# Designs tried in a protein design run: peptides against a protein of PDB entry 7BDX. Part 166

Target 1, 212 residues: chain A of PDB entry 7BDX
Amino acid sequence: EMGAAACTLLWGVSSSEEVVKAILGGDKALKFFSITGQTMESFVKSLDGDVQELDSDESQFVFALAGIVTNVAAIACGREFLVNSSRVLLDTILQLLGDLKPGQCTKLKVLMLMSLYNVSINLKGLKYISESPGFIPLLWWLLSDPDAEVCLHVLRLVQSVVLEPEVFSKSASEFRSSLPLQRILAMSKSRNPRLQTAAQELLEDLRTLEHN

## One batch from the design tools (peptide; made by RFdiffusion4, then SolubleMPNN)

Design b2_p19_1_s2 (from b2_p19_1, 9 letters changed)
Fold by OpenDDE base, seed 1:
Structure b2_p19_1_s2 (fold): chain B 212 residues (1-212), chain C 212 residues (1-212), chain A 19 residues (1-19)
Amino acid sequence: as target 1 above (212 residues)
Amino acid sequence: as target 1 above (212 residues)
Amino acid sequence: GVGDELARLEAEFRGERLP
């Protein structure tokens, strides 16, 4: 209980850039983010049997951790820290996104995807994530999720890759050969306006790339 | 481990006034400070048997909690919050200071005393603390501690009472009748310069009050 | 330079801060 409360407060205050700078300026940042990855991994591994109530203290604790990572990644110095000094955490997030089943831990998936999207704002971060083993198959796996919010954040991450020629060129062949075009087309007809817009924009970007 | 790390980071960033305002501006502040008191109480109650290693994750966790309370009490809005909305926490701190033996959990005692001192900067806070049952006996109990840092922070709290005529007048008879004058005189001869100064200043203030 | 492009991308892509 106390740990969850502390993490939740830390998550809330981490929305401030100055707080993120204060966290990173201390000698405890490295240890904290290392333990964060381990804690998230332990949580996901525990899901194989018990329906963890989404509202459990443990779930809220892990959500707060993922929220903190997202807020750190939302600013330049935070992205630099994650990409330079906490690569294991990024690797862990990618791994956990692969280990979670479609429809499993939707809220956590969304937060993790948001953190990766924020990291992708930095070219170095985008390169690191996109060059990770199994990255493209992972995107398509995640896009098969029944949850519209998960799919939205996957599409945003795909768009970050597509909009960066230096990154897209390296994986363009694999990307084009495996692209779930029918799934994206279906999303462009969604009743969810955010998902619809994201899918339409991505389709427009992809059409532009095929004609260039 | 993760809880201790989160609390430690929250403690570090709570040194900023803006962070304290952010903590208090949220809907989670009340719950957090309630759980803080309970967690500190549970820790102190666990000490009766096991030599908790001072460097244990549990000890560091509780130290961080006490540090957060101190930092909150260091600013005006934090004092108002504690005195108006978290009186149970203040009561708990007073209780725990009474339950701890001389020489036991020195670091925690110091942090708790610092929090009470910060609260005492507000007249409403000083009144609340000083009107608590057994307050004067508690001060003398704490002043019997072998640790110089504990005694220093007790003397500072005593001075806050002595310097406020409205508060001192209510308890002046009990205060004068029970004052451990010989102990304070001994501290005024300490090799610790901070303790020596605090004891000398208090003795001067007391002499002024006897001649008025 | 890479720094200016990063700054421009950072300005265009405001990282989502979760309250």
Scores: peptide ipSAE 0.047, ipTM 0.781, DockQ to the pose 0.035
Fold by OpenDDE base, seed 2:
Structure b2_p19_1_s2 (fold): chain B 212 residues (1-212), chain C 212 residues (1-212), chain A 19 residues (1-19)
Amino acid sequence: as target 1 above (212 residues)
Amino acid sequence: as target 1 above (212 residues)
Amino acid sequence: GVGDELARLEAEFRGERLP
């Protein structure tokens, strides 16, 4: 209980760039992010049997951890830290996104995807995550999720890949061959305006790349 | 483990006034400080049998909690919050200081005493803690501690009482009758310069009050 | 160089923060 409360407060204050800098400037940052990944992994592994209530202290704790990672990744020095010093955490996030079933832990998926998107703002970060084994299949797995917010953040991450020629060129063949076009087209007709727009923009970007 | 790490980071960033304001401005502050006292109390109660290692995750967690309270109390709005909205926490700190034996959990005692001292900067806070049942006996109990830092912070808190006539006048008779004069005199001869100075200053303040 | 320009662009492009 108290741990979740403390972590939630830390998440809240991590919205400040100065707080992120303070966290990263300390000698405890490496240890903190090391155990963050382990804690998130332990939580996901615990789900295989118990319908953990979405509102459990453990869930709140993990959400706060994922939120902290997201807020760190929102800032240039934070992205640099994650990409240079906490790659295992990025690997863990990618792994956990793959381990979760469609519709499972939707809020956590969204938070993790937001963190990856923020990391992708750094070209080095984008290269790192996109070169992760199984990254393209993972994106399509996540796009099979029934949740619009999950799908939205996947589309945003896909767009980050597509908009970076140096990254996209490396995976372009695999990407084109496996693209769930019908799914993305369906999303472009969504009643959710954010999802609709993201899907339309991605389709436009893809069309532009095929004509060039 | 992770909870202690998160709480320690929160403690570190709480050195900023802006972070304290952010913590207190949230709807979670009341709950956080409510469970803080409970957590600290649970820890102290757990000590009655196990020599908990000073470096345990649990110890670190409690130290961080006490540190957060101290940092909150270092700021005017934080003092106001504690005195107006978290009095139970102040009561808990006073209780725990009484429950701990001399030489037991010295670091925690110091942190708790620092928090009380910071609260005492607010006249309303000083009045509240000094009017706590058993406050004067508690101070003398704490001055029996073999640790110089514990004694130092007790002397500082005693000085805060003595320097405030409206507060001191209410307890002056009890204070004078129970004053461990020989103990304070011994501290004024300490090799620890901070303790020596604090004891000397307090003795001077007391002499000044007797001549007026 | 290209690296400095990239760093500048990355500095200008801030991710989403969660409150």
Scores: peptide ipSAE 0.049, ipTM 0.776, DockQ to the pose 0.033
Fold by OpenDDE base, seed 3:
Structure b2_p19_1_s2 (fold): chain B 212 residues (1-212), chain C 212 residues (1-212), chain A 19 residues (1-19)
Amino acid sequence: as target 1 above (212 residues)
Amino acid sequence: as target 1 above (212 residues)
Amino acid sequence: GVGDELARLEAEFRGERLP
């Protein structure tokens, strides 16, 4: 309980850039984010066995951790830190997103995807993520999720890849060959306006790339 | 481990006034500080049974919690919050300081005493603390500690009481009758310059009160 | 180029912060 409460507060205050800088300026940041990855991994591994109540202290703790990572990645120096000093955490997030089934741990997926999106704002981060083994299949796996928020954040991440020619060119063939176009088209007709817009924009971006 | 790491980071960033304001501005502050008191109490109660390694994650966690309380109390709005909304925590700190033996958990005592000193900067806080049952005996119990830092912070808290006529007048008789003058005089000759100075200043303040 | 840097700068401001 106390751990979850402390971590939740840390998550809340991490919305401040100054707090993120303070976290990163300390000598504990590396260790913290190392343990963060391990903790998240342990949590996800435990889900297959126990109906862990989504409202458990453990769940709340992990959500807070994912939120902290997101907030760190929201800031330039935080992105630099993650990409340069905490790549293992990024690897873990990618792995966990692959391990989770569609509809499973939706909130956590959203937070992890948001963190990856934020990391992708840094070109070096985008390169790192996109060059991860199985990245494109992972995107399509995630896009099969029934949750609109999950799909929205997947589309945003896909868009980040598509909008960066240097990154997209490396995977363009695989991307084109495996693109779940029908799924994206279906999303462009979603009643969720955010999802609808994101899908439409992505389709427009993809069309532009086909003509160039 | 992860809890201690998170709480340690929270402690570190709580040195900022803006972070304290952010903590207190959230809807989780009350719950957090409630659980904080319980956690600290549970830790102290566990010490009589198990040689808890001072370097345990649990110890680190509790130190971080005490540090957070200290940092919150260092700020005006934090003092207001503690005195108005978290009196139970203050009661707990006072109780725990009484439960700990001389030489036991020195670092925690120091942090708790620092928090009380910070609270005492607020007149309402000083009144609340000083009117707590057994407060004066508690001060003398703490002053028997072999640790110079503990004694220093006790003397500072005593000075806060002595320097506030409205508070001191209420307990002046008990204070004068129980004052460990020989102990304070011994401290005024300490090789620790901070302790020496604090004891000397307190003795001067006490002399001034006797002549008025 | 300058456009890429601007895009990166603009993207930097798109970081999502969660309370």
Scores: peptide ipSAE 0.043, ipTM 0.780, DockQ to the pose 0.035
Fold by OpenDDE base, seed 5:
Structure b2_p19_1_s2 (fold): chain B 212 residues (1-212), chain C 212 residues (1-212), chain A 19 residues (1-19)
Amino acid sequence: as target 1 above (212 residues)
Amino acid sequence: as target 1 above (212 residues)
Amino acid sequence: GVGDELARLEAEFRGERLP
């Protein structure tokens, strides 16, 4: 309980750029993010067969950790730090997103996807995650999720890849061959306006790339 | 481990006034400080007979909690919050200081004493803690500690009481009757310059009060 | 500009406090 409360507060205050700088400027940052990855991995591995008590202290703790990572990645120096010094954490997040079933741990997935999206704002970060083994299949796996928020954040991440020619060119063949176009088209007709818009924008971007 | 790491980071960033304001401005502050007291109490109760692994994750976690309380109390709005909304935490800190043996959990004692000293900067806080049952005997119990830092912070807290006539007048009789003058005199001859100075200043303050 | 959009995106993904 106390750990979850402390971590939740840290998540809340990490919304400040100065707090992120303070976290990263300390000598404990490397260790913290190393343990973060391990903790998140341990949590996901523990979920096998158990009813997800979303409101458990453990769940809240892991959500807060994911939130902290997201907030760190929201800042330029945080992105640089993660990409340069905490690649194992990024690899872990990618792995966890692959290990979770559709509909499983929805909130955690969203937070992890948000963190990856924030990392993708850095070209070096986008290159790193997109060159990870199984990245494209992972995106499509995640896009099969029944949750609209998960799908929304996947689409945003896909857009980050598509909008960067230097990154997209490396994966263009695999991307085109595996693109779940029908799924994206279905999302463009969603009653969820955010999902609808994201899908429409992605479809427009993809059309533009075909004409070039 | 992760809890200790998160809490340690929160302690570090809580040195900022803006972070303290952010902690207190959230709706989780009350719960956090409630659980903090419980956690610290549980830790101290667990120490019975065990070799204090000062470097344990649990110890570090509790130190970080005490550090956060200290940093919150260092700020005006934090003092107001603690005195108005977290009195149970203050009571717990006082109780724990009484339950710990001389030389036991020295670092924790110092942090707790620092927090109480910071609270004492607020007249309302000083009134509250000084009117707590057993407060004066507690000060003398703590002053029997072999650790110079513990004694230093006790002397500073005693000075806060002595320098406030409205507070001192209420306890003056008990204070005078139980004052460990010989102990304070011995400290005024300490090779520790900080302890020496604190003891000398307190002796000067006490002399001034006798002549009035 | 791209900078403003980045700032907006960065702000959008700041973690919400857990209820």
Scores: peptide ipSAE 0.032, ipTM 0.774, DockQ to the pose 0.045; fails the geometry check

Design b2_p19_1_s3 (from b2_p19_1, 8 letters changed)
Fold by OpenDDE base, seed 3:
Structure b2_p19_1_s3 (fold): chain B 212 residues (1-212), chain C 212 residues (1-212), chain A 19 residues (1-19)
Amino acid sequence: as target 1 above (212 residues)
Amino acid sequence: as target 1 above (212 residues)
Amino acid sequence: GVGDELAELEAEFRGVRLP
């Protein structure tokens, strides 16, 4: 209980840029984010048997950790830290997103995807995640999720790739060959306006790329 | 491990006034500080049997919690919060200081005493702690500690009482009757310059009060 | 329920693409 409470508070205050700087300016940051990755991994691995109550202290703890990573990644110095010094954490997040089945741990997926999206603001971050083995298949796997928020954040991440020519050019062939066009088209007709807009924008961006 | 890491980071960032405001501005503060008190109490109660490794994750966690309380109490809004909304936590700290034997958990004692000292900056806080049952005996019990830092912070807290006429007047008779004068005199000759100075200042303040 | 809780949790973090 106390761990979840402390981590939740840390998550809340990490919404501040100054707090992120304070976290990263200390000598504890590297260890903290290393353990964060391990903790998240252990949590996801524990799901295979026991129906972990989504409302458990453990779940709340992991959500808070994912939130902290997201908030760190929302800031320039945080992105630099993650991409330079905590690549293993990024690898862990990517791995966990692949390990989770459609509909499984939706909240955690959203938070992890948001963190990756924030990391992708930095070109180095975008390069790193996009060059991860199985990245393109992972995007499509995630886009098959029935959850609108998961799909929304996948589309946003895909858009970050598509909007960066240097990154997109490296994966363009694989991207085009495996693009779940029908799925994206279906999302462009979603009743969820955010999902609908994101899908429409991505389709427009893709059309623009085909004409160039 | 992860809990201790998260709490340690929260402690570190709570050195900022803005972070304290952020913690207190959220809807989680009351619950957090309630659990904090319970956690600290549980830790101290666990010491009666197993030689808890002072370097354990549990110990680090509790130290961080005490540190957070200290940092919160260092700020005006934090003091107001503690005195108005978290009195049970203050009661817990006072109780735990009484439960710990001389030389036991010195680091925790110091942090708890520092928190009480910070709380005592507010007149309402000073009133509350000084009116706690057994407060005067508690001060003398703590002043019997062999640790110079414990004694230093006890003397500082005593000084806060002595320097506030409204508070001191209520306890003056008990204070005078039970004052460990020989102990304070011994401290005024300490090789620890901070302890020496604090003891000398307190003796001077007490002399001034006797002449008025 | 779960969606509302997620929205509440999402309010606790930035979760936006910031420069």
Scores: peptide ipSAE 0.043, ipTM 0.759, DockQ to the pose 0.060
Fold by OpenDDE base, seed 2:
Structure b2_p19_1_s3 (fold): chain B 212 residues (1-212), chain C 212 residues (1-212), chain A 19 residues (1-19)
Amino acid sequence: as target 1 above (212 residues)
Amino acid sequence: as target 1 above (212 residues)
Amino acid sequence: GVGDELAELEAEFRGVRLP
């Protein structure tokens, strides 16, 4: 309980760039992010056995951890740190996103996807995650989720790839061959306006790339 | 382990006034400080049974909690919050300082004493802690500690009381009757210059009060 | 410019809090 409360407060204050800099400026950062990945992994592995109530202290703790990673990745120096010094954490996040079933741990998925999106804001981060083994299949796996927020953040991540020619060109063939077009088209007709817009924009971006 | 790491980071960033304001500005603060006292109490109670290694994750976690309280109390709005909204925590700290034996959990004692000293910076805080049952006996109990840092922070807290006539006048008789003068005199001859100076200053302040 | 768009995107995902 207390750990979750402390971590939640840390998450809240990590919205400040100065706080992120303070976290990263210390010698504790490496250890913290190393353990973070392990803790998140341990949590996801524990789900296969027990009905973890979404509102458990453990769940809240892991949500806060994912939120901290997201907020760190929202800052330029934080992205640099993650991509240079905490790659295992990024790999863990990618793995965990694959390990979770559709509809399982929606909040955690959203937070992890947000962290990956923030990492993708710079070219180095985008290259790293997009070159991860099974990245494209993972995107489609996640796009099969019934949750609109999960799908929204997947589409945004896909868009980051599509809008970067240097990245997209490397996987363009796989992308085109595996693209769940019918699913994306269905999302473009969603009643959720954010999902609808994201799907429409992605479709437009893809069309533009086919003509070029 | 992860909880201790998160809490340690929170402690580090709580050195900033803006971070303290952010912590207190949320609805999470009340719950956090409520649990903090309970957690610290649980830790101290657990010491009676097991050789807790000073370097355990649990110890580090509790040290970080005490550090956070100290940093909150270093800020005017933090003192106001603690004295108005988290009195149980202050009472718990006072109780725990009494429950610990001389030489036991020195680091925790120092941090807790620092928090109380910070609370004592304003008159409302000083009045509150000095009017707590057994406060004067507690000071002398703590002054029996073999650790120079513990004794130093006790002397500083005593000085805060002595220098405030409105507070000192209420307990002057008990103070004079129970004052461990020989112990303070011994400290005034300490090889530790900070302890020596603090003891000398206190003796001078006490002499001044006897002549007035 | 591209920098401003990135800054806006960064701002969108900064300060995530539990509901």
Scores: peptide ipSAE 0.026, ipTM 0.759, DockQ to the pose 0.043; fails the geometry check
Fold by OpenDDE base, seed 4:
Structure b2_p19_1_s3 (fold): chain B 212 residues (1-212), chain C 212 residues (1-212), chain A 19 residues (1-19)
Amino acid sequence: as target 1 above (212 residues)
Amino acid sequence: as target 1 above (212 residues)
Amino acid sequence: GVGDELAELEAEFRGVRLP
């Protein structure tokens, strides 16, 4: 309980750039994010057997950790740190997103996807995550999620790839061959306005790429 | 481990006034500090049986909690919050300081004493803690500690009482009758320059009060 | 219990996400 409370407070204050800088300026950042990855992994591994109540202290703790990572990645120096010094954490997040089934741990998926999206704002980060083994299949796996918010953040991440020619060119063939076009088209008709807009925008970006 | 790491980071960033304001501005502050008190109490209660390795994750966690309280109390709004809304935590700290034996949990004592000292900067805080049952005996109990840093922070807290006539007048008779003068005199000759100075200054302040 | 109190605390920080 206390750990989750502390982590939640840390998450809250990490919304400040100055706080993120303070976190990173310490010699403890590396270890913290290393343990973060391990903790998240342990949590996800524990889900296969028990319907862990999503409202458990453990769940909230992991959500807070993912939130901290997200907030760190929201800042340029935080992205640089994660990409340079905490790649294992990024690898873990990618792995965990693959391990989770559609509809499973929706909130955690959203937070992790938000973190990856934030990382993708940095070209170096985008390169790293997009070159991860199975990245494209992972995107489609995640896009199969019934949750609109998960799908929204997947589409945003896909857009980050599409908008960067240097990255997109490397995987363009795989991307085009495996693109779940019907799924994206369905999302463009979603009642969720954010999802609808994101899907429409992505479709427009993809059309632009086909004409170039 | 992760809880201790998160709490340690929160402690580190709480050195900023802006972070303290962010902590307090949330609806979570009350509950956090409530649980903090309980956690610290549980830790201290666990010491009676097991020589808990001071380097345990639990110890570090409690140190971080005490550090957070200290940093909150270092700021005017933080003091106001603690005195108005988290008096139980202050009561707990006072109790725990009494429960710990001389030489026991030195680092924790120092942090807790630092927090009380910071609270004592606020007149309302000083009034509250100084009117606590057994406060004066507690000061002398703590001043018997073999650790110079514990004693230093006790002397500083004593000084806060002595420097406030409104507070001192209420307990002046008890204070004078129970004053461990020989102990303070011994501290004024300490090889620790900070302790020496604090003891000398307190002796001067006490002399000034005797002449008024 | 302590767990319920933490759950309430956690609910409040759900909104503090940087984009």
Scores: peptide ipSAE 0.042, ipTM 0.752, DockQ to the pose 0.081; fails the geometry check
Fold by OpenDDE base, seed 5:
Structure b2_p19_1_s3 (fold): chain B 212 residues (1-212), chain C 212 residues (1-212), chain A 19 residues (1-19)
Amino acid sequence: as target 1 above (212 residues)
Amino acid sequence: as target 1 above (212 residues)
Amino acid sequence: GVGDELAELEAEFRGVRLP
């Protein structure tokens, strides 16, 4: 309980760039983010048995951790830190996204995807994530999720790849051969306007790449 | 472990006034400080049996919590918040300082005393603390501690009372009748220059009050 | 719904690509 409350407050204040800089400027940042990855991994591994009530202290704690990572990744110096000094955490997030089943831990998936999206704002971050083994299959696995918010954030991450020629060229063959086009087309007709727009925009970007 | 790491980072960033304002401006502040008191109380109650290694995750967590309270109390709006909305926490700190034996949990005592001293900067805070049942006996109990840092912070808190005529007048009779003058005189000869100075200054203040 | 809870969570952090 207390840990969750403290971590939630830390999450809230991490919305400030100055706080992110303070976290990263301290000698405790490396240890914190190392343990963060381990904690998130332990949480996901524990889900196989118990219907964790979404409102559990543990869930709230892990959500706050994922939120902190997202807020750090929202800042340029935070992205640089994660990509240089916390690659294990990024690898853990990618692994956990693969380990979770469709519909499982929707909130956590969204937060993790948001963090990866923020990392992808940096070319170095995008390169690192996209060169992760199984990255393209992971995107399509996640896009099979029934949750519109999960799918939205997957589409945004896919767009980050598509809009970077240097990154896209490396994965273009695999991307084209495995693209769940019918799924994306279905999303372009979603009643969720955010999902609809994201899918439409991605389809337009893909069409542009086919004609060039 | 993760809770201690998160709370330690929160402690570090709470040195900023902006962060304190962010904590207090959130809807989670009341709950956080409520649980803080409960957590500190549970920790102190657990000490009766196990030599808690000073370096335990639990100890570090509680130190961080006490540090956060201290940092909040260092800010005017934080003092106002504590005195108006977290009186139970202040009562808990006073209680815990009484429950701990001389030489027990020295670091925690220092942090708690620092928080109370910061609260005492506000007249409203000083009034509240000084009107707590057993406050004067508590000061003398704590002044029996063998640790120079504990004694230093007790002397500073005593000075806060002595320098406020409105507060001192209410407790003057009890204060004069129970004053451990010999102990304070001994401290004025301490090899610790900070303790020596604090004791000398308090003795001078007391002499001034006797002649007026 | 789940969407409202997520929106509330999103309000607690900067998930926005800073322009």
Scores: peptide ipSAE 0.043, ipTM 0.760, DockQ to the pose 0.059

